# Ledger of designs, part 23: peptides against a protein of PDB entry 3ZN8

Target 1, 125 residues: chain A of PDB entry 3ZN8
Amino acid sequence: LEEYDKIQKKMEDVMEGKGKLTLRDVYAQIIALRKMGPLSKVLQHIPGLGIMLPTPSEDQLKIGEEKIRRWLAALNSMTYKELENPNIIDKSRMRRIAEGSGLEVEEVRELLEWYNNMNRLLKMV

## One batch from the design tools (peptide; aimed at target 1 W71 E110 M118 L121)

Design b2_p19_5_s2 (made by RFdiffusion4, then SolubleMPNN; from b2_p19_5, 11 letters changed)
Fold by OpenDDE base, seed 4:
Structure b2_p19_5_s2 (fold): chain B 125 residues (1-125), chain A 19 residues (1-19)
Amino acid sequence: as target 1 above (125 residues)
Amino acid sequence: SEEEERRRALLEMIYSLLR
């Protein structure tokens, strides 16, 4: 919970223009979530979820759990420089990450696209 | 409110992992 609070503050700072979301931050968030247990348990610790967002189905939770696992593998295959500066990840790096993590290149691309979208979203709030 | 939007953004980030 303490780690979660720190990450929340980081996200708030980014939204206030006091920093940039990196894949290192994403990694930290995933690790924090994993420490809390399965997604079903994690969601119970997020006040207001049921009010602000639709409640995920059991199937969505399973899919999400697998996605988190796979993205974690990708992140573990990235270098420190890539985590801090995801914009340097070109096709060659993406292929290496995919091979190292046992993922398809498209899955790594999806993670990066998600990151870019999320970063933009946070900057607009 | 701004606070609600911040919370929404964070929750959206988490929720996006579930989709």
Scores: peptide ipSAE 0.213, ipTM 0.696, DockQ to the pose 0.344
OpenDDE base, seeds 1, 2, 3, 5: peptide ipSAE 0.192, 0.193, 0.201, 0.187; ipTM 0.679, 0.676, 0.681, 0.676; seed 2 fails the geometry check

Design b2_p19_5_s3 (made by RFdiffusion4, then SolubleMPNN; from b2_p19_5, 14 letters changed)
Fold by OpenDDE base, seed 4:
Structure b2_p19_5_s3 (fold): chain B 125 residues (1-125), chain A 19 residues (1-19)
Amino acid sequence: as target 1 above (125 residues)
Amino acid sequence: TKEEERRRALLELLYEQLR
C-alpha cells in the first residue's frame, strides 16, 4: 500500500495538469529528459535520485535507454487524439503505430499496458 | 523546479518498470 501511495504521488507530479495522466504527459516528459542527454547524464543532474532509487548498473542504464528510445518512437507515431486518449487505440491503430515506429506490435502493446497499469494504480490509491 | 520534479518522477516510474 505504501508503495502504491508513492507511485500515485509520482504520477501526479508528472501530469501536465490536474486529472488523468495521458501519453501526452509521458511524451512531453520523455522529450524533456532526452534534451538533457542519455539516461546516465540525466541521473547525474537529478539531486537525490540516487538516494530514492537503487543505483543502476551501466548495463541496466543502456537497456533502459534503448527501451525509452523505442517507446519514444512509438509515441512519436501516435496521433494527438491517441496521446490524449490512449483507450481509443485499437488493434488497427496499434499495428499502424508499430509499423510507423519500426517496432513489433507486442512492444507497442507493452507500452500501452504499462500506461494502463499506471492509471489503474492511480485509481486504486 | 516543478519541471525537474516532473522529470524525476517520470524517470523513477520508468526505472521502476524497466529495471
Scores: peptide ipSAE 0.171, ipTM 0.667, DockQ to the pose 0.304
OpenDDE base, seeds 1, 2, 3, 5: peptide ipSAE 0.171, 0.181, 0.170, 0.169; ipTM 0.676, 0.678, 0.664, 0.681; seeds 2, 5 fail the geometry check

Design b2_p19_5_s4 (made by RFdiffusion4, then SolubleMPNN; from b2_p19_5, 10 letters changed; failed a check: too like the target's own chain)
Amino acid sequence: SEEEKRRAALLQMLYELLR

Design b2_p19_6 (made by RFdiffusion4)
Pose (drawn by RFdiffusion4):
Structure b2_p19_6 (pose): chain A 106 residues (1, 21-125), chain P 19 residues (1-19)
Amino acid sequence: LLTLRDVYAQIIALRKMGPLSKVLQHIPGLGIMLPTPSEDQLKIGEEKIRRWLAALNSMTYKELENPNIIDKSRMRRIAEGSGLEVEEVRELLEWYNNMNRLLKMV
Amino acid sequence: EEEKRAFLTKLIAEKLEEE
């Protein structure tokens, strides 16, 4: 059930219920339909889950704050350690900056 | 604080949907 600390405390909670659906707990707004979140059980069918939660915990508690300092020598680092590819790391690293960015405008 | 939490939840949900 400043940001990095929150991301972990949150993503960790996003596994001990599902992938849960509490996305509709702090949103007074309304939804769209039900035949859409059905594609959530598909990723559950596999023995695995997601690639993001992989290389996510394979990083220092400071490297997630400014992923910009990460180079070609650091991407392959958390790649082979997590079992993902260099490409699967980029999509993850270029996102840690987005969260710390779009949040500023909130 | 609540709005930030809700916004982070949306971003994380969107990232999970993208994979």

Design b2_p19_6_s1 (made by RFdiffusion4, then SolubleMPNN; from b2_p19_6, 11 letters changed)
Fold by OpenDDE base, seed 2:
Structure b2_p19_6_s1 (fold): chain B 125 residues (1-125), chain A 19 residues (1-19)
Amino acid sequence: as target 1 above (125 residues)
Amino acid sequence: DDEKKAALLQLIYDLLRKE
């Protein structure tokens, strides 16, 4: 809850830009979804998702909600420069982000890996 | 803009599938 509020404040500062997908964009979109309520409620508002995904169990929703919270904590611990250009995040920065967010370095790496994969997919479109 | 939204939907998909 506290992290959510911090993230919203940071969103106000970073919510500007078009073109290349950045972690700022990811951050903004996650916050927009969070405004819709719990993950379960969000999923109900996404047309076609029920066709693409099996209906998650309550336990799966809980795990997913926690994962989102953890990634938001990581994003909240990034600098504006890192959010805009995640490619600058080296091992030292990644460790700092992990420590600042109370996460394992591997969790921060997972977020960055996802981001990199998404950018690759977007380039193929 | 739509691509960015799609990216987040993919994130949700990945989170729900893997965790």
Scores: peptide ipSAE 0.234, ipTM 0.761, DockQ to the pose 0.374
OpenDDE base, seeds 1, 3, 4, 5: peptide ipSAE 0.231, 0.216, 0.225, 0.229; ipTM 0.758, 0.726, 0.741, 0.754

Design b2_p19_6_s2 (made by RFdiffusion4, then SolubleMPNN; from b2_p19_6, 10 letters changed)
Fold by OpenDDE base, seed 2:
Structure b2_p19_6_s2 (fold): chain B 125 residues (1-125), chain A 19 residues (1-19)
Amino acid sequence: as target 1 above (125 residues)
Amino acid sequence: SDKRRAALLQLIYEKLRSE
């Protein structure tokens, strides 16, 4: 619950124009969520959301955990400048990140695409 | 603020579930 409050405060700052959502922020939030357990349990504490989300199976939880592990490896292989401004990540940087994290370049691209899409969607909320 | 927070968490959840 304490980690949940930290996430809330950060999101409020971003919404009020006190900051922007960066990959550094995403990293911190992912770590906080992992400490709270399965994401489905965290979402159940949000009024009006928990009842609309299906509970993932044990196998789905394992797959999700592995995906998060891989993304964290990529994030740990990024420089501070890249985490703060992911738009600077070109093909050369993406390859370096992939090699440093033991991932395929396509997996790093997927993470960046997800971030870009998320940022666009958040601007509409 | 709560709506934006919920949206972010939902986006993360949906991505993880789709993998």
Scores: peptide ipSAE 0.135, ipTM 0.656, DockQ to the pose 0.514
OpenDDE base, seeds 1, 3, 4, 5: peptide ipSAE 0.104, 0.067, 0.077, 0.219; ipTM 0.627, 0.585, 0.578, 0.767; seed 5 fails the geometry check

Design b2_p19_6_s3 (made by RFdiffusion4, then SolubleMPNN; from b2_p19_6, 10 letters changed)
Fold by OpenDDE base, seed 5:
Order: structure tokens, then C-alpha cells, then sequence
Structure b2_p19_6_s3 (fold): chain B 125 residues (1-125), chain A 19 residues (1-19)
């Protein structure tokens, strides 16, 4: 309970722009969203999304769900230090994470690229 | 707080759709 409260507080700080988004924060957010149900149900709970974005097709939702599943496998294969500071993940670490998660190295690279892009976008919002 | 949370979730969704 105490660790959960610390994670929630950190997520709040990141959402308020007071903290840096880490892969641990991403992991916690994905798990929280998954508890709400499938991606289609999650999207219905995001204010303004249905107005700003076209309704995804069933196939797009399935692709998104599979991507989330693969990223969770990668995140589960990371160390605490890697989750808190993804910038330490070199080629050797990416390979280990890929092997441990049953993913291609390219899929781990894609997750890290997405994370870097997200951090860039959050600085502009 | 809620608006920024919604913005973060929208950004996540947009990135998931574009990849």
C-alpha cells in the first residue's frame, strides 16, 4: 500500500510537470489503464479524445492491445535502474531485455524511441 | 491536473496509433 501510494504521487508530480517521466511511470500507467478494461473502454474514459481523434477501427484497437502486451513484456524484463533511468540502456541491455521478453531487439528499440519521443512532447505541452 | 493527465493519455494514444 505504501509503495503504491508513492508510485501514484510520482505519477501525479509527472502529470503536473513537477517530475520526469520514467519507464516505471509508463509501466504504472499502462497497468492502471489495463485495470479499466480493453483499450476501447479506456479510450471512452479520456476526456475530449472522441472529439479530437477519429474512432479507431477494431483492427487498430487489436494492434494497439498487442503492442501494449509486448511493451509490458519488455518492461517486466527491465531492472529497476533501467526503468528509472532508461538512458542507461545500451545495445547489450537491449539484447538482454529482448531475449528475456521473447521480443526482437527492434521492438525494444521501438519502445525506447517512443519513450524518448513522449518526453520531448511533454516538454512542449 | 485533470487536463494535463488527459493530454498525456492523448499523446500515448496518438503514439500507439502512429506506430
Amino acid sequence: as target 1 above (125 residues)
Amino acid sequence: DDERRAALLRLIEELLRRE
Scores: peptide ipSAE 0.117, ipTM 0.642, DockQ to the pose 0.394
OpenDDE base, seeds 1, 2, 3, 4: peptide ipSAE 0.107, 0.103, 0.090, 0.111; ipTM 0.636, 0.637, 0.619, 0.642; seed 3 fails the geometry check

Design b2_p19_6_s4 (made by RFdiffusion4, then SolubleMPNN; from b2_p19_6, 10 letters changed)
Fold by OpenDDE base, seed 1:
Structure b2_p19_6_s4 (fold): chain B 125 residues (1-125), chain A 19 residues (1-19)
Amino acid sequence: as target 1 above (125 residues)
Amino acid sequence: DEERQAKLLQLIYELLRSE
């Protein structure tokens, strides 16, 4: 519970009241950050964050980066309308995205669930 | 702006880890 509260507060700081996060926003941000190098390097550019959030191990960073790479494949297979409004993604769209990205349908579902969880946390503020 | 983007990615990572 405490960790989720911290994540929620940071999400508010990141969004700065700009409204609802979309998968288009997530996609754009990940692409921009990938140009900076690996996730470990990105985190090094955030002074003091380790005080507010647990510092991940190198192995944890590798696992997280791999997960993000797989999600990027899914995002690359989405249409503009789906990225802007993920709620329109039904079972047929989910299967198409999975097939286009070389992922299992369950992995696409996990991405959507994560997105929904983030938005739920934002609404509780 | 870059720092804000990095913070967002960190949040993504932390949420992924909590799953």
Scores: peptide ipSAE 0.157, ipTM 0.663, DockQ to the pose 0.333
OpenDDE base, seeds 2, 3, 4, 5: peptide ipSAE 0.144, 0.120, 0.148, 0.145; ipTM 0.653, 0.628, 0.674, 0.647; seeds 2, 3 fail the geometry check

Design b2_p19_7 (made by RFdiffusion4; failed a check: the pose's geometry)
Pose (drawn by RFdiffusion4):
Structure b2_p19_7 (pose): chain A 106 residues (1, 21-125), chain P 19 residues (1-19)
Amino acid sequence: LLTLRDVYAQIIALRKMGPLSKVLQHIPGLGIMLPTPSEDQLKIGEEKIRRWLAALNSMTYKELENPNIIDKSRMRRIAEGSGLEVEEVRELLEWYNNMNRLLKMV
Amino acid sequence: EKKAFLTKMIAEKLEEEEE
């Protein structure tokens, strides 16, 4: 059930119920439909889950704050350690900056 | 508000991975 500490404390809670659907717990707004979140059980069918939660915990508690300092020598690092590819790492690293960005405008 | 925003960001990222 400043940001990095929140990201972990949150993502960790995003597994001990599903992938849960509490996305509609702090949103007074309304939804769209039900035949759409049906593609959530598809990823559950596999023995695995998601590539993001992989290389995510394979990083220092400071490297997630400014992923910009990460180079070609640091991408392959958390790649082979997590079993993902260099490409699957980029789409994860270029996202840690987005959360710390779009949050500023909040 | 911060937690709700991060939830939205995580949800959008999950939808992008599914697409």

Design b2_p19_7_s1 (made by RFdiffusion4, then SolubleMPNN; from b2_p19_7, 13 letters changed)
Fold by OpenDDE base, seed 5:
Structure b2_p19_7_s1 (fold): chain B 125 residues (1-125), chain A 19 residues (1-19)
Amino acid sequence: as target 1 above (125 residues)
Amino acid sequence: ERRRALLLLIEEFRRKELE
């Protein structure tokens, strides 16, 4: 809960223009979500929401978990400067991160694109 | 390949320590 609250506060600060979402924040969020378990399971325990949310199939949950695990490997292969300033990640850095994490370069690109899209969305709110 | 992967890991570690 404490880690979740810190992440929410940082997201609020970014929405207010007082900060920038970093990949370090993404890492912290992923770790917090893994500690809480699948958000779908958490939401199923909320009275009234469990009826409205389609439960992802067990296979979809496994695919999502594998993707998160792969992204954590990529994040663990980043430098502190890269985590704080993902925009410095060029093709050479992406290749290094991919090789270090056992991922394809395209999977690292996908993570960075997701991050960039999320950071844009937070600035539009 | 294994030797190259190890060298990259060492280089990555050194980069993280220097940052």
Scores: peptide ipSAE 0.105, ipTM 0.627, DockQ to the pose 0.020
OpenDDE base, seeds 1, 2, 3, 4: peptide ipSAE 0.104, 0.094, 0.103, 0.101; ipTM 0.631, 0.622, 0.633, 0.628

Design b2_p19_7_s2 (made by RFdiffusion4, then SolubleMPNN; from b2_p19_7, 14 letters changed)
Fold by OpenDDE base, seed 1:
Structure b2_p19_7_s2 (fold): chain B 125 residues (1-125), chain A 19 residues (1-19)
Amino acid sequence: as target 1 above (125 residues)
Amino acid sequence: SRRKALLELIEEFEKKELE
């Protein structure tokens, strides 16, 4: 719970323009979520929400878990500087990360695009 | 186990912070 609170606070700070979300933050969030289990399980324990929230099928959860595992592999192949400042990741770095993680370059690009989109969204709120 | 894999990931990340 403490780790979760730290992550939420970081997100709030970013939304307020007090900080920048990094891939290090993303990594921490993924790890925290995996420790707590699927968010769906956490939400199911909240009275009243279990009925209103569509429970993802077990197959959907597996697909999501696999995607997260692949992203973690990419993140583990990044340098600390890249995690802290993803903007420095050029084509050469992207290829290295892909090779190191056993992923396609396009999958690494997808992760970076997701990160950029999330950052944009947080700044708009 | 999932727990072991997670611990290994955390350890690897901590090592990178020291670089």
Scores: peptide ipSAE 0.017, ipTM 0.455, DockQ to the pose 0.034
OpenDDE base, seeds 2, 3, 4, 5: peptide ipSAE 0.017, 0.018, 0.016, 0.018; ipTM 0.445, 0.442, 0.450, 0.445; seeds 2, 3, 5 fail the geometry check

Design b2_p19_7_s3 (made by RFdiffusion4, then SolubleMPNN; from b2_p19_7, 14 letters changed)
Fold by OpenDDE base, seed 5:
Structure b2_p19_7_s3 (fold): chain B 125 residues (1-125), chain A 19 residues (1-19)
Amino acid sequence: as target 1 above (125 residues)
Amino acid sequence: SRRRALLELILEFRKKELE
């Protein structure tokens, strides 16, 4: 799939220090994740890992899907500048995004925290 | 790196499932 090739290349660039993970990239990853389904299902196709990874319950899958839906709403409420440079998102911007997406500010903060953690992880690999 | 190889593997598996 062309989308995954783009994501892979972007991730490789970030890991090599040739690029920066943006929320635009996160958006693409979330969309890809929704199309693919839970990561646990993907990992189950790898011999030896399927027995080590717990499968999420139906309820857990629904919760995860709802979380993704909310994050997409937040991302859709961001400006291009914010998507490309998430570090500019201050409290005022965060509140605007929350209001525009119908989310709590804490949910937007959670998304940004997840982004920051992922960005750090990719840079240290 | 081992982590890079793992990420690439995961992405390849995902790509195949979506084909």
Scores: peptide ipSAE 0.028, ipTM 0.511, DockQ to the pose 0.069
OpenDDE base, seeds 1, 2, 3, 4: peptide ipSAE 0.020, 0.022, 0.019, 0.031; ipTM 0.501, 0.508, 0.499, 0.536; seed 4 fails the geometry check

Design b2_p19_7_s4 (made by RFdiffusion4, then SolubleMPNN; from b2_p19_7, 14 letters changed)
Fold by OpenDDE base, seed 2:
Structure b2_p19_7_s4 (fold): chain B 125 residues (1-125), chain A 19 residues (1-19)
Amino acid sequence: as target 1 above (125 residues)
Amino acid sequence: DRRRALLLLIEEFRRKELE
């Protein structure tokens, strides 16, 4: 819970225009979210979130867990400089990360695209 | 409010990756 609250505070700071979300922060968030399980279960415990979020099926949870495991392998194959500044990851770096993680280059690209989309959305909220 | 918005955003991203 303490790790999750630290990550939330950092993401709140980024939404306020304070600091930058890095892939290191994403890594920590992924680990925290895996420990907590589906966010829908966490949201059910928050007073005033009486919104019935669709509970993912067991099969969707397994697919999501495999995807997260692959992304963690990619993140573990990144340099510290890449984790702190993902914008430096060119095609050559992306290929190296894919080879080091046993993934396709497209899966590494998908992770980076997800990061870029999330970072854009966080700045608009 | 911001914490709720952030959690909803993360849940939306998680859902989009499972689709």
Scores: peptide ipSAE 0.057, ipTM 0.594, DockQ to the pose 0.354
OpenDDE base, seeds 1, 3, 4, 5: peptide ipSAE 0.019, 0.020, 0.056, 0.052; ipTM 0.539, 0.520, 0.578, 0.577

Design b2_p19_8 (made by RFdiffusion4)
Pose (drawn by RFdiffusion4):
Structure b2_p19_8 (pose): chain A 106 residues (1, 21-125), chain P 19 residues (1-19)
Amino acid sequence: LLTLRDVYAQIIALRKMGPLSKVLQHIPGLGIMLPTPSEDQLKIGEEKIRRWLAALNSMTYKELENPNIIDKSRMRRIAEGSGLEVEEVRELLEWYNNMNRLLKMV
Amino acid sequence: KEEEEKFKEEILENLLAEK
């Protein structure tokens, strides 16, 4: 059930219920339909889950704050350690900056 | 990839809604 600490305390709670659907707990707004979140059980069918939650915990509690300091020598680092590829790391690293960015405009 | 982008948007919406 400043940001990095929140991201972990949140993504950790996003596994002990599903992948849960509490996305509609703090949104007074309305949804769209039900035949859409049906593709959520597909990823659950596999013995695994997602690549993001992989290299996510394979990083220091400070490297997630400013993923910009990460180079070609640091991407392959959390790649082979998590089992993902260099490409699957980029899509993860270029996202840690987005959360700390779009949040500023909130 | 499309499903991953939608999930990123959902995480982001949750962070925004919390703050």

Design b2_p19_8_s1 (made by RFdiffusion4, then SolubleMPNN; from b2_p19_8, 11 letters changed)
Fold by OpenDDE base, seed 3:
Structure b2_p19_8_s1 (fold): chain B 125 residues (1-125), chain A 19 residues (1-19)
Amino acid sequence: as target 1 above (125 residues)
Amino acid sequence: DEEDKRFREELLQLLIAKV
């Protein structure tokens, strides 16, 4: 519970423009979510989500959980400098991360693209 | 790097605290 509260506060600070979202912050969020249990159980704890979004099918939840697991493997293969400053990740670093995590280079690129899109959205709020 | 070690140890402690 204390770790979840720290992550929420960090997300609030980033949304208020008081900080930058890093892949370290993303990693901490994934770990906190996994402590709450299966993705289905996590979604049940988000107030109002059942009203705003159709409940994902069991198969969609399994696909999402597997994607999060693959992203966690990629994050575990990154250096602290890469987690803090993902913009330094070039083609050589992406290949090393992919090889170290057992992923395709395209899956690592997808994670970085998702991160970049999320950072752009958070800066517009 | 010493920062990479500290970060990994923190992560390991967080994982151990879940068991």
Scores: peptide ipSAE 0.062, ipTM 0.561, DockQ to the pose 0.032
OpenDDE base, seeds 1, 2, 4, 5: peptide ipSAE 0.028, 0.050, 0.051, 0.085; ipTM 0.557, 0.572, 0.570, 0.579; seeds 1, 5 fail the geometry check

Design b2_p19_8_s2 (made by RFdiffusion4, then SolubleMPNN; from b2_p19_8, 14 letters changed)
Fold by OpenDDE base, seed 5:
Structure b2_p19_8_s2 (fold): chain B 125 residues (1-125), chain A 19 residues (1-19)
Amino acid sequence: as target 1 above (125 residues)
Amino acid sequence: SELDRREFERLLQLLVARV
């Protein structure tokens, strides 16, 4: 409970420009998302998504759910140090994570690129 | 919190947009 509250507080601080989003924060949010149910149910609870994105087909929702599952596998294969400081993930670490998660290195790279893009966007808010 | 919800929504939007 205490760790959960810390993550929530950190997320609030990030949104206020007082903190930095980490992959640990991403992991926590994905887990929270999964507890809400299937991706389809979660998307229905996002106000404005229908304005920004077309309503996903059932196949697109399945692809999205599979992508989340793969990213969780990657995150579960990271060390705490890597989750807190993703910038330390070099080619060697990326390959280890890929092997441990059963993913291609390119899929791990995609997750890291997504994270970096997210951090850039959050800094602009 | 409302802030957590908004951040989560942003994360999910970016994830879905890349699928």
Scores: peptide ipSAE 0.086, ipTM 0.614, DockQ to the pose 0.073
OpenDDE base, seeds 1, 2, 3, 4: peptide ipSAE 0.080, 0.078, 0.057, 0.077; ipTM 0.612, 0.613, 0.589, 0.614; seed 4 fails the geometry check

Design b2_p19_8_s3 (made by RFdiffusion4, then SolubleMPNN; from b2_p19_8, 14 letters changed)
Fold by OpenDDE base, seed 3:
Structure b2_p19_8_s3 (fold): chain B 125 residues (1-125), chain A 19 residues (1-19)
Amino acid sequence: as target 1 above (125 residues)
Amino acid sequence: SELDKREQQRLLELLIAKV
């Protein structure tokens, strides 16, 4: 619970423009969410989500959980410098991360694209 | 297995790279 509160405060600071979202922050969030149980239970604890999003099918939840597992493998294969500043991840680094995590380079690229989009959205709020 | 040894080496390399 204490770790979760720290992560939430960090996210609030980023949304207020007092910081930047890093892949370290993403990693911490994923770990905190996984401690709450299966993705289905996590989604139930997000206020207002049940009103805005249709309840995902069981198959969609499994796909989402597998995707998160793959992203964790990629994040675990990154250096602290890469986690703190993902912009340094070039083609050579992406290939190393992919090989180290057992992912395709395209999956690592997708993670980085998702991160970039999220970071942009958080700065606009 | 040889696969396990490779994974252990990878984990060690990552640990060193993170220090």
Scores: peptide ipSAE 0.189, ipTM 0.698, DockQ to the pose 0.025
OpenDDE base, seeds 1, 2, 4, 5: peptide ipSAE 0.129, 0.123, 0.127, 0.102; ipTM 0.607, 0.583, 0.602, 0.559

Design b2_p19_8_s4 (made by RFdiffusion4, then SolubleMPNN; from b2_p19_8, 14 letters changed)
Fold by OpenDDE base, seed 4:
Structure b2_p19_8_s4 (fold): chain B 125 residues (1-125), chain A 19 residues (1-19)
Amino acid sequence: as target 1 above (125 residues)
Amino acid sequence: RELDRRFQQQLLQLLVAKV
């Protein structure tokens, strides 16, 4: 519980522009979401999300759950230095992460691209 | 809290978006 609060506070600080978003922060956020239960339950707990997102089908929820699992596998295959400084992840590192996680390189690339886009958006706030 | 919510929403949107 105390560790969760520290993670949340750090995430809030990062989100307020007081820090840099890292893949460690992304990992922490995914874990926080997972603690709320299955994706279907998580969606119910986020006010206003049902207004912004169409109600996902059961198949979409399964795909989403699998994607969460895959992203966690990728993140778990990263070094501490990579998690803290994702910009060091070159093609060789990305391939290693993919192989270590049992993912396609494209799936690791998608995660990194998403992170980069999010980090850019947060820097503008 | 609002930005955390937005981040969570964007993450969830990406996870449930039809690829």
Scores: peptide ipSAE 0.241, ipTM 0.782, DockQ to the pose 0.074
OpenDDE base, seeds 1, 2, 3, 5: peptide ipSAE 0.232, 0.215, 0.223, 0.209; ipTM 0.779, 0.767, 0.771, 0.759

## One batch from the design tools (peptide; aimed at target 1 Q29 R69)

Design b2_p20_1 (made by RFdiffusion4; failed a check: the pose's geometry)
Pose (drawn by RFdiffusion4):
Structure b2_p20_1 (pose): chain A 106 residues (1, 21-125), chain P 20 residues (1-20)
Amino acid sequence: LLTLRDVYAQIIALRKMGPLSKVLQHIPGLGIMLPTPSEDQLKIGEEKIRRWLAALNSMTYKELENPNIIDKSRMRRIAEGSGLEVEEVRELLEWYNNMNRLLKMV
Amino acid sequence: EEAKRAALTALIAEKLEEEK
Protein backbone atom coordinates (compact mmCIF):
# COMPACT_ATOMS: atom_id res chain seq x y z
CA LEU A 1 0.00 0.00 0.00
CA LEU A 2 14.43 14.92 -3.21
CA THR A 3 12.73 12.68 -5.75
CA LEU A 4 14.80 9.48 -5.78
CA ARG A 5 13.83 8.77 -2.24
CA ASP A 6 10.20 9.11 -3.34
CA VAL A 7 10.58 6.98 -6.45
CA TYR A 8 11.77 3.97 -4.44
CA ALA A 9 9.24 4.41 -1.65
CA GLN A 10 6.63 4.45 -4.38
CA ILE A 11 7.79 1.82 -6.95
CA ILE A 12 8.28 -0.62 -3.84
CA ALA A 13 4.69 -0.13 -3.04
CA LEU A 14 3.75 -0.85 -6.66
CA ARG A 15 4.30 -4.59 -6.36
CA LYS A 16 2.82 -5.70 -3.04
CA MET A 17 -0.70 -5.55 -4.46
CA GLY A 18 -0.48 -6.52 -8.11
CA PRO A 19 0.92 -4.75 -10.13
CA LEU A 20 -1.82 -2.92 -8.25
CA SER A 21 -4.32 -0.48 -9.69
CA LYS A 22 -4.21 2.30 -7.10
CA VAL A 23 -3.61 4.63 -10.00
CA LEU A 24 -7.23 5.57 -9.33
CA GLN A 25 -6.81 6.55 -5.72
CA HIS A 26 -5.46 10.08 -5.95
CA ILE A 27 -7.13 11.02 -9.24
CA PRO A 28 -10.56 12.65 -8.75
CA GLY A 29 -10.94 12.41 -12.48
CA LEU A 30 -12.74 9.64 -14.33
CA GLY A 31 -11.42 6.70 -16.37
CA ILE A 32 -12.12 5.38 -19.87
CA MET A 33 -12.99 1.69 -19.87
CA LEU A 34 -12.22 -1.75 -18.49
CA PRO A 35 -11.22 -3.72 -21.65
CA THR A 36 -7.99 -1.79 -21.66
CA PRO A 37 -6.18 -2.57 -18.40
CA SER A 38 -6.67 -6.20 -19.31
CA GLU A 39 -3.21 -6.22 -20.88
CA ASP A 40 -1.82 -5.85 -17.39
CA GLN A 41 -2.37 -9.48 -16.49
CA LEU A 42 -0.40 -10.51 -19.52
CA LYS A 43 2.99 -9.41 -18.09
CA ILE A 44 1.91 -11.19 -14.87
CA GLY A 45 1.60 -14.49 -16.66
CA GLU A 46 5.29 -14.69 -17.28
CA GLU A 47 7.54 -15.91 -14.47
CA LYS A 48 9.08 -12.47 -14.58
CA ILE A 49 7.62 -8.99 -14.56
CA ARG A 50 9.41 -6.03 -16.12
CA ARG A 51 12.86 -5.04 -17.14
CA TRP A 52 12.61 -1.58 -15.50
CA LEU A 53 12.40 -2.84 -11.93
CA ALA A 54 15.56 -4.75 -12.75
CA ALA A 55 18.32 -2.22 -13.50
CA LEU A 56 16.40 0.17 -11.26
CA ASN A 57 17.68 -1.32 -8.00
CA SER A 58 21.02 -2.02 -9.65
CA MET A 59 22.07 1.56 -9.29
CA THR A 60 23.47 3.76 -6.49
CA TYR A 61 21.12 5.91 -4.50
CA LYS A 62 22.72 8.90 -6.18
CA GLU A 63 23.19 7.71 -9.73
CA LEU A 64 19.42 7.81 -10.21
CA GLU A 65 19.28 11.54 -9.45
CA ASN A 66 21.43 12.65 -12.33
CA PRO A 67 21.62 9.78 -14.84
CA ASN A 68 23.32 12.25 -17.15
CA ILE A 69 26.71 11.46 -15.59
CA ILE A 70 26.29 7.94 -16.92
CA ASP A 71 28.40 7.09 -19.93
CA LYS A 72 28.96 4.08 -22.19
CA SER A 73 31.05 2.62 -19.40
CA ARG A 74 28.22 2.96 -16.90
CA MET A 75 25.35 1.76 -19.06
CA ARG A 76 26.92 -1.62 -19.72
CA ARG A 77 27.59 -1.69 -15.99
CA ILE A 78 24.04 -1.93 -14.80
CA ALA A 79 23.28 -3.93 -17.94
CA GLU A 80 25.08 -7.17 -17.29
CA GLY A 81 24.46 -6.87 -13.59
CA SER A 82 20.74 -6.85 -14.15
CA GLY A 83 20.70 -9.18 -17.12
CA LEU A 84 19.36 -6.54 -19.46
CA GLU A 85 20.99 -5.16 -22.61
CA VAL A 86 22.64 -1.81 -23.22
CA GLU A 87 19.55 -0.82 -25.19
CA GLU A 88 17.17 -1.81 -22.42
CA VAL A 89 19.20 0.39 -20.08
CA ARG A 90 18.96 3.54 -22.22
CA GLU A 91 15.16 3.50 -22.12
CA LEU A 92 15.45 3.33 -18.36
CA LEU A 93 18.13 5.98 -17.91
CA GLU A 94 16.47 8.45 -20.25
CA TRP A 95 13.41 8.21 -18.05
CA TYR A 96 14.87 9.05 -14.66
CA ASN A 97 15.59 12.49 -16.06
CA ASN A 98 12.01 12.85 -17.34
CA MET A 99 10.45 12.33 -13.94
CA ASN A 100 12.78 14.90 -12.37
CA ARG A 101 11.97 17.16 -15.26
CA LEU A 102 8.19 17.08 -15.77
CA LEU A 103 7.90 17.30 -11.98
CA LYS A 104 9.53 20.72 -11.99
CA MET A 105 6.63 22.00 -14.09
CA VAL A 106 4.29 20.78 -11.34
CA GLU P 1 3.05 17.71 -2.14
CA GLU P 2 -0.12 15.95 -3.11
CA ALA P 3 0.19 17.32 -6.64
CA LYS P 4 3.74 16.04 -6.88
CA ARG P 5 2.64 12.63 -5.66
CA ALA P 6 -0.14 12.57 -8.17
CA ALA P 7 2.26 13.66 -10.93
CA LEU P 8 4.72 10.92 -10.04
CA THR P 9 1.94 8.35 -10.09
CA ALA P 10 0.81 9.59 -13.50
CA LEU P 11 4.33 9.51 -14.89
CA ILE P 12 4.87 5.97 -13.62
CA ALA P 13 1.54 4.93 -15.09
CA GLU P 14 2.51 6.46 -18.46
CA LYS P 15 5.84 4.66 -18.38
CA LEU P 16 4.05 1.37 -17.71
CA GLU P 17 1.72 2.02 -20.64
CA GLU P 18 4.68 2.79 -22.95
CA GLU P 19 6.17 -0.62 -22.18
CA LYS P 20 3.01 -2.20 -23.51

Design b2_p20_1_s1 (made by RFdiffusion4, then SolubleMPNN; from b2_p20_1, 13 letters changed)
Fold by OpenDDE base, seed 3:
Structure b2_p20_1_s1 (fold): chain B 125 residues (1-125), chain A 20 residues (1-20)
Amino acid sequence: as target 1 above (125 residues)
Amino acid sequence: SSDRRRALLQLIREFEKKEL
């Protein structure tokens, strides 16, 4: 729970323009969520979200967990510089990350697109 | 030889990850 509170504070700081969300922050978030168990249990600790979010099926949970594991493999194949500054990840870096993680380039692209979308969303709030 | 070269390059990249 303490790790979750730190992540929440980081997200709040980014929304207030006091910081930037990085892939290192994403990594920390994923690790914290894994320590807390299934996403459904994590969401139950968020007031109001437990009621609004349908409980995912066991199969959907497994698919989501596998996707997160693949994203962790990609993150573990990034340099510290790339984690802190994801915008430097060009096609060559993306291919290296994919090869190092055993993923398709498209999966690495999906992670980066997700990051960019989240970063945009947080800046709009 | 190509696979060994790729593996070596990957090890170098993993080292650079920790330094950069």
Scores: peptide ipSAE 0.066, ipTM 0.565, DockQ to the pose 0.019
OpenDDE base, seeds 1, 2, 4, 5: peptide ipSAE 0.053, 0.057, 0.059, 0.056; ipTM 0.545, 0.544, 0.548, 0.545

Design b2_p20_1_s2 (made by RFdiffusion4, then SolubleMPNN; from b2_p20_1, 12 letters changed; failed a check: the pose's geometry)
Amino acid sequence: DEERKRALLLLIDEFLRKEL

Design b2_p20_1_s3 (made by RFdiffusion4, then SolubleMPNN; from b2_p20_1, 12 letters changed; failed a check: the pose's geometry)
Amino acid sequence: DDERRRALLQLIADFLRKEL

Design b2_p20_1_s4 (made by RFdiffusion4, then SolubleMPNN; from b2_p20_1, 11 letters changed; failed a check: the pose's geometry)
Amino acid sequence: KEEKKRALLELIHEFLKKEL

